# Peptides against a protein of PDB entry 1ZZD, part 132

Target 1, 109 residues: chain A of PDB entry 1ZZD
Amino acid sequence: FQVVNPYLLRDLVDLGIWDEGMKQYLITQNGSIQGLPNVPQELKDLYKTVWEISQKTIINMAADRSVYIDQSHSLNLFLRAPTMGKLTSMHFYGWKKGLKTGMYYLRTQ

## One batch from the design tools (peptide; made by RFdiffusion4, then SolubleMPNN)

Design b2_p30_7_s3 (from b2_p30_7, 14 letters changed)
Fold by OpenDDE base, seed 3:
Structure b2_p30_7_s3 (fold): chain B 109 residues (1-109), chain A 30 residues (1-30)
Amino acid sequence: as target 1 above (109 residues)
Amino acid sequence: MEKLKELLEKEKEDEKEEEEEVKKAEEKLL
């Protein structure tokens, strides 16, 4: 079973610290590198497990996702009577707001 | 021009060796 993120595995190989001891350590730590003294702090900050993410960060990500979903749905409601000018304006506005996926679905309906 | 081609070929060989090492490490994790 794959316990290690493939990008993390590559970075550990590039550091020359990948061995059987490192493998066994990661298995026992459920893929966490936070306890490793020989790993750069920058990599520890990049490769946080779900358990190492602060509850505040999880809430913020959920809130951000909720805002994007709501905006995408609000734009979908305006498609019931779309003019080409309105569709173009919504597309550019949604793109500017980061709603790339929502705007893609709006154009396919 | 020849030196640049040699450097690009060496980079491609190094990348292939790295991919093989990563794959071998992945197979040990399965």
Scores: peptide ipSAE 0.011, ipTM 0.236, DockQ to the pose 0.014
Fold by OpenDDE base, seed 2:
Structure b2_p30_7_s3 (fold): chain B 109 residues (1-109), chain A 30 residues (1-30)
Amino acid sequence: as target 1 above (109 residues)
Amino acid sequence: MEKLKELLEKEKEDEKEEEEEVKKAEEKLL
């Protein structure tokens, strides 16, 4: 499991803030940089993790890709605290967005 | 980049709507 995106690693090195402390911080934060005061907001927006993106946003991105990809792309959803209500809402939302395949993989934190 | 900005702006609205939908769904399950 790559905790740190290779492009994020490059950009943190370019900022001169990459060290062993930063590495350990990212491991403990599951690759999130949102809590770092010395990181530009543009990079925080660019490197939002799957745990920081709303499930609706993930579904919208999947639906947009499904227009061009005829192959059954597996939709991976990541939930910190899934409730039955949330899972049901996401299923119906995905259906309304024209996803050809149901939710194939659910990942929990 | 532009598409990501649009998705992130919409995320703030979608999160509020999602929280309301989840609450309504949970109330129906109780």
Scores: peptide ipSAE 0.008, ipTM 0.265, DockQ to the pose 0.637
Fold by OpenDDE base, seed 5:
Structure b2_p30_7_s3 (fold): chain B 109 residues (1-109), chain A 30 residues (1-30)
Amino acid sequence: as target 1 above (109 residues)
Amino acid sequence: MEKLKELLEKEKEDEKEEEEEVKKAEEKLL
């Protein structure tokens, strides 16, 4: 399961803050950097924006009922205590799952 | 550092492969 976005990984490496501790932190936080004190606010805001864009993309793709149903069920689990980190992780999970599922459905038609 | 770069490049390749597969699937719907 890819918890860390490859662009985020690149940016953390470029900052020189990527280590095993950071990796474990991101795994426990489902890829969220929002709680990291050593990450610039600009980078946190960038990944919020990427999250918002990607959510809009998923919502637009949710014109497919199968993707919509899967996303809605996943969303309901996280809505009990919605943090930006949980929403981001759910988004990346939903995107990856949505791509895989979408590809599966496209192949079966 | 080198191992991390290798992992990053592999993740980018995997992402690109997934995007290409999605694109091919979309092209079949057209």
Scores: peptide ipSAE 0.000, ipTM 0.165, DockQ to the pose 0.027
Fold by OpenDDE base, seed 1:
Structure b2_p30_7_s3 (fold): chain B 109 residues (1-109), chain A 30 residues (1-30)
Amino acid sequence: as target 1 above (109 residues)
Amino acid sequence: MEKLKELLEKEKEDEKEEEEEVKKAEEKLL
């Protein structure tokens, strides 16, 4: 699992703040840039990790995606009876959507 | 500067491989 998104890496290089210390910081923070004072808030909002997104925001994003009605029903089924296959698909879906940290729902059950 | 570009290109290649693995996993769940 890549801790650093290549687009985030590019933006940090463009800011001139990318170094080995920054890399180690991001590894320890699971890719979070929220604690970095030299990063614009717009970039912090763009690169929010799963842990930085409220459950309400995740649900709203899933509901706004409810135009994909089939996946909203799958998410509701995931909350009731998570199978390993379902957890894997949610992890991949989260990853594909820029959710770089392990799913919040695995820690709350 | 060149080493940072090489790291960036490697990270893009790894992201593409991960996207292909995600797609294959999605196809297995369908």
Scores: peptide ipSAE 0.006, ipTM 0.186, DockQ to the pose 0.028

Design b2_p30_7_s4 (from b2_p30_7, 12 letters changed)
Fold by OpenDDE base, seed 1:
Structure b2_p30_7_s4 (fold): chain B 109 residues (1-109), chain A 30 residues (1-30)
Amino acid sequence: as target 1 above (109 residues)
Amino acid sequence: SEELKKLLEKERKDEEEEEEEEKKAEELLE
């Protein structure tokens, strides 16, 4: 499983701050860059992890009908098994929104 | 460095493969 988003890696390289220490830091932080003082806030906002947004917001996104566009069976699964349905939709939505690392850890909690 | 560029390219390729697998999973959910 990739801890570092390839686009984030590019941006960190462009900033000239990528090294082995940075890599290890990101591994320990599950991909979060929020604690780094030398990273622009715009990048922090772009690469937020699942822990950097409220659980309420995550649930709202998962429950949003737009997440289920063209996924009729997903909707049925959500209605019959809300917990599993929400987790599945959150995973797919999080993946599409660049929350891959965070969503992986959410499933393993 | 060239080594870092190679690493970046490898990571991008791995990401593309993961995205393809995730797309297949989404299709199964439909």
Scores: peptide ipSAE 0.011, ipTM 0.209, DockQ to the pose 0.030; fails the geometry check
Fold by OpenDDE base, seed 4:
Structure b2_p30_7_s4 (fold): chain B 109 residues (1-109), chain A 30 residues (1-30)
Amino acid sequence: as target 1 above (109 residues)
Amino acid sequence: SEELKKLLEKERKDEEEEEEEEKKAEELLE
């Protein structure tokens, strides 16, 4: 079970706050950074909107977004025969796309 | 499409590599 997303790990390292204590905190919080006082709010908002949601929600968001309009048929076919590997790949890809979209909406609201 | 499948497979491989790097980094903290 992946508790810490590799991109979150990178961001925490870049902030200079990644250590064993942070790791243990994230394990107890199931990967949530919302309670951390030393994390910028923008980063909290980013990960709240795109990562702190169910895998199913990420997949649904990816399927419904305009970014997949040109690939909508391919996406539908991909989801018709889901395997664990396909779902994992779709989750990761959906997360990355959701990250971009999430930041955009946070700036416009 | 095959292109989309390849893209998703590539992203999965990238994720697996990043997870491996994360594991190595965590081991250094122990």
Scores: peptide ipSAE 0.019, ipTM 0.254, DockQ to the pose 0.022
Fold by OpenDDE base, seed 3:
Structure b2_p30_7_s4 (fold): chain B 109 residues (1-109), chain A 30 residues (1-30)
Amino acid sequence: as target 1 above (109 residues)
Amino acid sequence: SEELKKLLEKERKDEEEEEEEEKKAEELLE
């Protein structure tokens, strides 16, 4: 899952602070560098836009979840005769759309 | 730098693989 802006990646590499720990930190912070003490304030100001974009992405994922909840009847119909392949794909798609909550409408027959 | 090029190439490949898996998932849901 890519959360790092290519220009931000370049700047972090140029600072010599890019590593796997930094990557994991950015994933947990949805791409925000605002909390990093070893990043110059000038770069934090520059990448406020990146933080805003990340927030919009989070909001969009939340909106997608709301659509799935509102379409509960459609989801229930889909799950009446699921194959293992469809269940796996649905889980993957839900994860990609930020459905981090449990599968509320999984019915086993 | 060569290090930066390697990082960017790795990220690009990871994105391509993720997009392929997403397409496969969508096809199975149709």
Scores: peptide ipSAE 0.016, ipTM 0.250, DockQ to the pose 0.029; fails the geometry check
Fold by OpenDDE base, seed 2:
Structure b2_p30_7_s4 (fold): chain B 109 residues (1-109), chain A 30 residues (1-30)
Amino acid sequence: as target 1 above (109 residues)
Amino acid sequence: SEELKKLLEKERKDEEEEEEEEKKAEELLE
């Protein structure tokens, strides 16, 4: 089991911060250097762990507006007697109000 | 329809909130 990426190890050595203490720290952090204050941000960005990447993906998905619309904030419109005129008016009104998705669900009843 | 107008306004507000949440999520992970 490799805790430290070999390229990361090289870079940490180049920074002069690689020692037994650093090794133990990384073991406890599952290879993450994100918590190290003395590591350049560029290096942190380069060596994000698989776990960190996965978390980013999950959070991004949760925060994505399309996901919100699909799951919790869909606009549902139910028309009993829809006409083309009504539908057009609804569309234009939504657009004017700055809806990014518009009508998510339009149903006739 | 006044009801439609209210729904559209609600949707707009919800979308704005979603964008803010997305921004916060990005800031936490960058």
Scores: peptide ipSAE 0.014, ipTM 0.267, DockQ to the pose 0.034

Design b2_p30_8_s1 (from b2_p30_8, 12 letters changed)
Fold by OpenDDE base, seed 2:
Structure b2_p30_8_s1 (fold): chain B 109 residues (1-109), chain A 30 residues (1-30)
Amino acid sequence: as target 1 above (109 residues)
Amino acid sequence: SEEEEEKRLKEIEKLKEELEKTEDFSILDE
């Protein structure tokens, strides 16, 4: 289950490095920016924690509900004013509905 | 089947453990 934090996407855009290549990179790296040399370490540290928390939450939910996760597919979700609460709710709803795909992109509209 | 569910659960628990131990985020693609 891959998650790209909407704030991470924003920060990548602010850095001017968001493009199709970056998108594909993140897909292959499960949303991790740790291997990117052009990203400030502070940002890496921040989103390392955020990513880990999100993934742990998803995995815990999967364990609790015995939901299989298929990484071959992703779901792009568009949110207004995303919060951790909303993210959790969306994850919960997704698992409850039997989604086998992860939420890859969370974008603010 | 129940056996398949148990297998999936064990796999998930393994991923949880590995996630806590490593900084290799690619484990989710296993």
Scores: peptide ipSAE 0.019, ipTM 0.307, DockQ to the pose 0.069; fails the geometry check
Fold by OpenDDE base, seed 4:
Structure b2_p30_8_s1 (fold): chain B 109 residues (1-109), chain A 30 residues (1-30)
Amino acid sequence: as target 1 above (109 residues)
Amino acid sequence: SEEEEEKRLKEIEKLKEELEKTEDFSILDE
């Protein structure tokens, strides 16, 4: 799945700090920028919620997958939508590939 | 085993709870 949120990528590019090293760092951190000292705190705050929601989504998918494996039956994936509409858009756009894979897996039992 | 799967699920739920404890920020607060 794509780890880097496209809006985050844009902002990092605008800051002039995006490079291959940054990319690899984000991969190891599952998309989190919270540990980066060269990122403004305001940007960290903005994407903190997005990252948290994304992690919750991954965890939920993992839980559902476990149940599916145990029961060998089709399951429905229910994701909690973020309270804020903008956060919803950012989250689902950034993790579209992962979500699609999850849904595909569930449908093709 | 079934027991191992249950333990894994419990660990996942623990992680969910930990994430819920983290303060969220609104985009509107920019």
Scores: peptide ipSAE 0.016, ipTM 0.318, DockQ to the pose 0.055
Fold by OpenDDE base, seed 5:
Structure b2_p30_8_s1 (fold): chain B 109 residues (1-109), chain A 30 residues (1-30)
Amino acid sequence: as target 1 above (109 residues)
Amino acid sequence: SEEEEEKRLKEIEKLKEELEKTEDFSILDE
C-alpha cells in the first residue's frame, strides 16, 4: 500500500495546490512529487530523499520475502505525524497482510 | 512461473543496491 507523508500534505496545502486531482496524481506516482511543475524545487529536493527512503523500505521487504509487489490497487494511507519507524511498521504490517496474495500471484505466473 | 519469479527478484535486488547509496533524511527519524 501507499503511505503519504503528512508534512508533504501540509506543504501542498500551504501552496494552495492540494485538491482531488493532486491526490489522484500522488496515488498514481506512489507519493512522488518530482514530476509536478507547480512545486518549488526546494520542496522536491526535500521530499525526494523521503520518498526514496520509503521506497527503500518497500524494496527491502520485497527482496527479503521474495514477493513481487503490485501497487495498482493498493490502499492509500495518510498519517498525522509519522516517524521513519512508524512508516516502516505500517509498511511491514501491510506487507504481512498481503503476503499470502503476493505468494499466490508469484506461484501462478 | 518460477523463472519469472527469479527474474523479478533479481530486479528487486538491483533496485535495493541502488537505494542503499541514497543518504537518509533525518526529518522522519525524530
Scores: peptide ipSAE 0.015, ipTM 0.312, DockQ to the pose 0.091; fails the geometry check
Fold by OpenDDE base, seed 1:
Structure b2_p30_8_s1 (fold): chain B 109 residues (1-109), chain A 30 residues (1-30)
Amino acid sequence: as target 1 above (109 residues)
Amino acid sequence: SEEEEEKRLKEIEKLKEELEKTEDFSILDE
């Protein structure tokens, strides 16, 4: 599964571009919207740093043997025997404080 | 296997290098 910033989801919905295709795209892009032509650059800039920080956090978590990344280009998080600490880390998912409002899970399967 | 795990860890290190320009974060305490 993959966690997506709920504000990003809101913005995509508000733009009217959220659909199943978009969902699948985000899954493959680990939440990145940088490659989407129909997203305003302002939003790309806003979420760029947040996305990068989040990915950094995921990578660091993956270094823990209890956390698995299925593939490098698609960083799906799989927790083996998740602890409260790991779940908390996921909650803070590298998001900037101003954009933290919970978690939204995208399922790959 | 142990070999597969080592490969996975090496891949993770490569990803870390790609993201080195971002702030370093650690897993929160358990």
Scores: peptide ipSAE 0.016, ipTM 0.299, DockQ to the pose 0.136

Design b2_p30_8_s2 (from b2_p30_8, 15 letters changed)
Fold by OpenDDE base, seed 1:
Structure b2_p30_8_s2 (fold): chain B 109 residues (1-109), chain A 30 residues (1-30)
Amino acid sequence: as target 1 above (109 residues)
Amino acid sequence: DEEARRRMEAEIEALKAELEKTEDFSILDE
């Protein structure tokens, strides 16, 4: 599966720019918002940093659960017997920690 | 990859549903 930051989805909804087009954009861009002109730069910076940090977090969590990660072209997580609920929880847990760290990093820059 | 695209779309929908719930990470301990 592809990694999506759940807090990014929330922020896009809060900005009032979430729609079917936005969903398809995220799918084609592997969760990146860097190319969106209607997103504040501070959010782009935040989620850029969070993406970098949270990828490591997700990898660590996946490794602890004997998960294979394909990093050849994009980060893909392969679970032996994944459920949508388990994957969703992993993302929330990992990205939440990543978000906290990312926000801290931005404050120190 | 079309299959990967479909999986990501399903994940987005699942995440949207979870945003409306209280976060519970106990499932990670299974």
Scores: peptide ipSAE 0.077, ipTM 0.488, DockQ to the pose 0.092
Fold by OpenDDE base, seed 3:
Structure b2_p30_8_s2 (fold): chain B 109 residues (1-109), chain A 30 residues (1-30)
Amino acid sequence: as target 1 above (109 residues)
Amino acid sequence: DEEARRRMEAEIEALKAELEKTEDFSILDE
């Protein structure tokens, strides 16, 4: 299934540019809106930061789990040469587990 | 406008419900 940041969706809807094409674009771009010409730079900056922080958090959590299962080397290899499938999985996991981080960032900004 | 927003919110809630049911991320353990 598809996972999208609710706050990003809200803002895109408010801009009146949300549609099925936009949804597919976000999926293929792993949630990035940096390439969208019709999005204000302020929103790009906001979600760039949120996305980057969230991904970092996901990686840290994965690293912690890897230590517990004694697969640190496997994680390092993953980080060095990530596949599209793994990146997609991380993105979905990130939106599931990282929504709190995103919300935290929005509150502290 | 407002109706479109409501439809999107409904979709988001449905997606969140499905996401909460998904617990298998074993691919990250490879």
Scores: peptide ipSAE 0.042, ipTM 0.412, DockQ to the pose 0.065
Fold by OpenDDE base, seed 2:
Structure b2_p30_8_s2 (fold): chain B 109 residues (1-109), chain A 30 residues (1-30)
Amino acid sequence: as target 1 above (109 residues)
Amino acid sequence: DEEARRRMEAEIEALKAELEKTEDFSILDE
């Protein structure tokens, strides 16, 4: 079950480094930006925490809706069952929760 | 997995398109 944090996309665009190469990199790295040299460390730290939290949130949401079965099939179920709009909303909801939690952790550490 | 890669790419493109259109993406209540 592989998803992309929409806020990460936004931030990469805002940094002016979003392109086809970046897209392919994210795909191959399962959304991780830890290996990117042109990303501020603060952002890496943020999304390291958010990634873990948000993925759990999305998985829980999927499970509550009987969408999540296992990691390999969950994304496929998401794409098949809900509309794209609903899927996007679910992703943003989950990632927003992750962002809020992540920011809390970063602030307290 | 090539299928998973294609799905990931499609998701990225869809999310990117939505980000460009609006900042309000939620139809779910928190």
Scores: peptide ipSAE 0.064, ipTM 0.528, DockQ to the pose 0.049
Fold by OpenDDE base, seed 5:
Structure b2_p30_8_s2 (fold): chain B 109 residues (1-109), chain A 30 residues (1-30)
Amino acid sequence: as target 1 above (109 residues)
Amino acid sequence: DEEARRRMEAEIEALKAELEKTEDFSILDE
């Protein structure tokens, strides 16, 4: 079965990177954020578990190719061409949550 | 698999709705 971590969802929203593409990506990846380049490493470490790794492996072996291609492409376009508004929002919420190290990481990527 | 995907999507939407009740995310649209 699939369970969504509410704290993960909160953190992604607070980082300003939540959108329809991100939602579908997470569904396809069973909640894994390890493959996202715009997520601070500290968050990846926080939510990394043996269970997550195992589930990702299983999904990679059985997932629909079309779903992966479509969602990955959409997300990659978003990551490569962020809007000024989105970047401003990310900065604001990063500061609000005290994600100083995380926000610095995002800026350097 | 498709059923599980739909259930997870519904759960995400429910959680998102709950978050919006407690926090203001309008800045994301500015």
Scores: peptide ipSAE 0.084, ipTM 0.496, DockQ to the pose 0.038

Design b2_p30_8_s3 (from b2_p30_8, 13 letters changed)
Fold by OpenDDE base, seed 1:
Structure b2_p30_8_s3 (fold): chain B 109 residues (1-109), chain A 30 residues (1-30)
Amino acid sequence: as target 1 above (109 residues)
Amino acid sequence: MEEEEKKRLEEIKKLKEELEKTEDFSILDE
């Protein structure tokens, strides 16, 4: 069976990139976050390695309803201790504008 | 809506199956 790294999944969610637009973009292999407009360069640099995962892994994650499929129309940010430092350096406003998505949710843990 | 999400999931599953046939990602199956 396919193995999906749960920490990687959480990182994608914490970044707030797991929405319908991003999901479809990655599934169709149209590109990566590196080519998206209005995305802060700091985000691209920070998560450059995240985009090196196989497309198979991305598709497997997207096919799993437990991976926030029901939240595909919103950006979600989950604040956890392991990711707090990363979030501090991120410009989520620029990301949101770049993706032209609607609702932004901030969740704390 | 639930029905739209179901359709999206089915599409993703089809893409998954297609990718499985065209690429060898055995390393992910360990």
Scores: peptide ipSAE 0.019, ipTM 0.273, DockQ to the pose 0.035
Fold by OpenDDE base, seed 2:
Structure b2_p30_8_s3 (fold): chain B 109 residues (1-109), chain A 30 residues (1-30)
Amino acid sequence: as target 1 above (109 residues)
Amino acid sequence: MEEEEKKRLEEIKKLKEELEKTEDFSILDE
């Protein structure tokens, strides 16, 4: 099980701010970096969408008596000109298709 | 603790249902 997006983890390590404290913070924030003052805004913006998708997944899982998402299994979705509506639809579609244990990654190709 | 957890889960379930009602999967075909 992991709480941190693998790409986010990489970026946090690259920034030199990854440590046990950061890990615990992210656990309490369900992987969100939005509240971190020492993280560049661009990075926050980048992972905002990912976080939103993850939170929706958590909500769905919690409704099914599961409150934790394993981000070790991920589904990378490549989109052109993605919209939040499309992302939301993808989330629920994926959920309905049984992709309940995967994190959704947005990539613009 | 168990009762509180049950309550929370029910609330989350309701939220899930509301979210699903607003979804239109046709947008995925665009």
Scores: peptide ipSAE 0.026, ipTM 0.232, DockQ to the pose 0.108
Fold by OpenDDE base, seed 5:
Structure b2_p30_8_s3 (fold): chain B 109 residues (1-109), chain A 30 residues (1-30)
Amino acid sequence: as target 1 above (109 residues)
Amino acid sequence: MEEEEKKRLEEIKKLKEELEKTEDFSILDE
């Protein structure tokens, strides 16, 4: 999961709280765990720097097929007046980043 | 939460568009 610090991911797994819901939450929160009630405060303090990462940096890191697919699908649902040009751009952006499976997924939706 | 999610997604969209402009996407012209 490219949006999440690998050490944070490990710790979340070790806590047994990593699941699809957690994944989706982190995507929408740009990797921040600060708002999670089921995460110990000590862990929140440890990974405060992750929350401080700029959104642009998070986007750059989000070159993962799963993240791309999830976000692209969500964007298609919530985009205001999506145009064919914008959708095409997203497809080719995925292709450029090597996310060929993601591009395929978007074409089938 | 849904409204916040929509706002976040729009922000992500804008960032992706910006990234697209900074890279070569000449394939769009093919």
Scores: peptide ipSAE 0.025, ipTM 0.271, DockQ to the pose 0.055
Fold by OpenDDE base, seed 3:
Structure b2_p30_8_s3 (fold): chain B 109 residues (1-109), chain A 30 residues (1-30)
Amino acid sequence: as target 1 above (109 residues)
Amino acid sequence: MEEEEKKRLEEIKKLKEELEKTEDFSILDE
């Protein structure tokens, strides 16, 4: 079992900035968001004091979140007249589904 | 700019709390 920090992922999803590019960035930066221009400073300060997850955990989460991204894009194809509320709900749904799967995968390692 | 970002973050947090509470995603079917 590995300790997983789901809060960062959730916050990025809530901001609507989670995508394949963000995933790859976090992998290369060992989970650091300090260099991201589109993240509020308050969020950067918060995670500056949080224990950084291992590179292995980041990679595993990124792999799992690829499924999340695919799901979100798939759902976007069926959205008509999307509102911010609908988009937020979609991202949150995808995040929850992905996080549960990712945690299961980590426990089996 | 920073103040606007802070306000947006607070709005997102409120929406997140409501979504976690309801666990209802029927809006996606609309």
Scores: peptide ipSAE 0.028, ipTM 0.265, DockQ to the pose 0.099

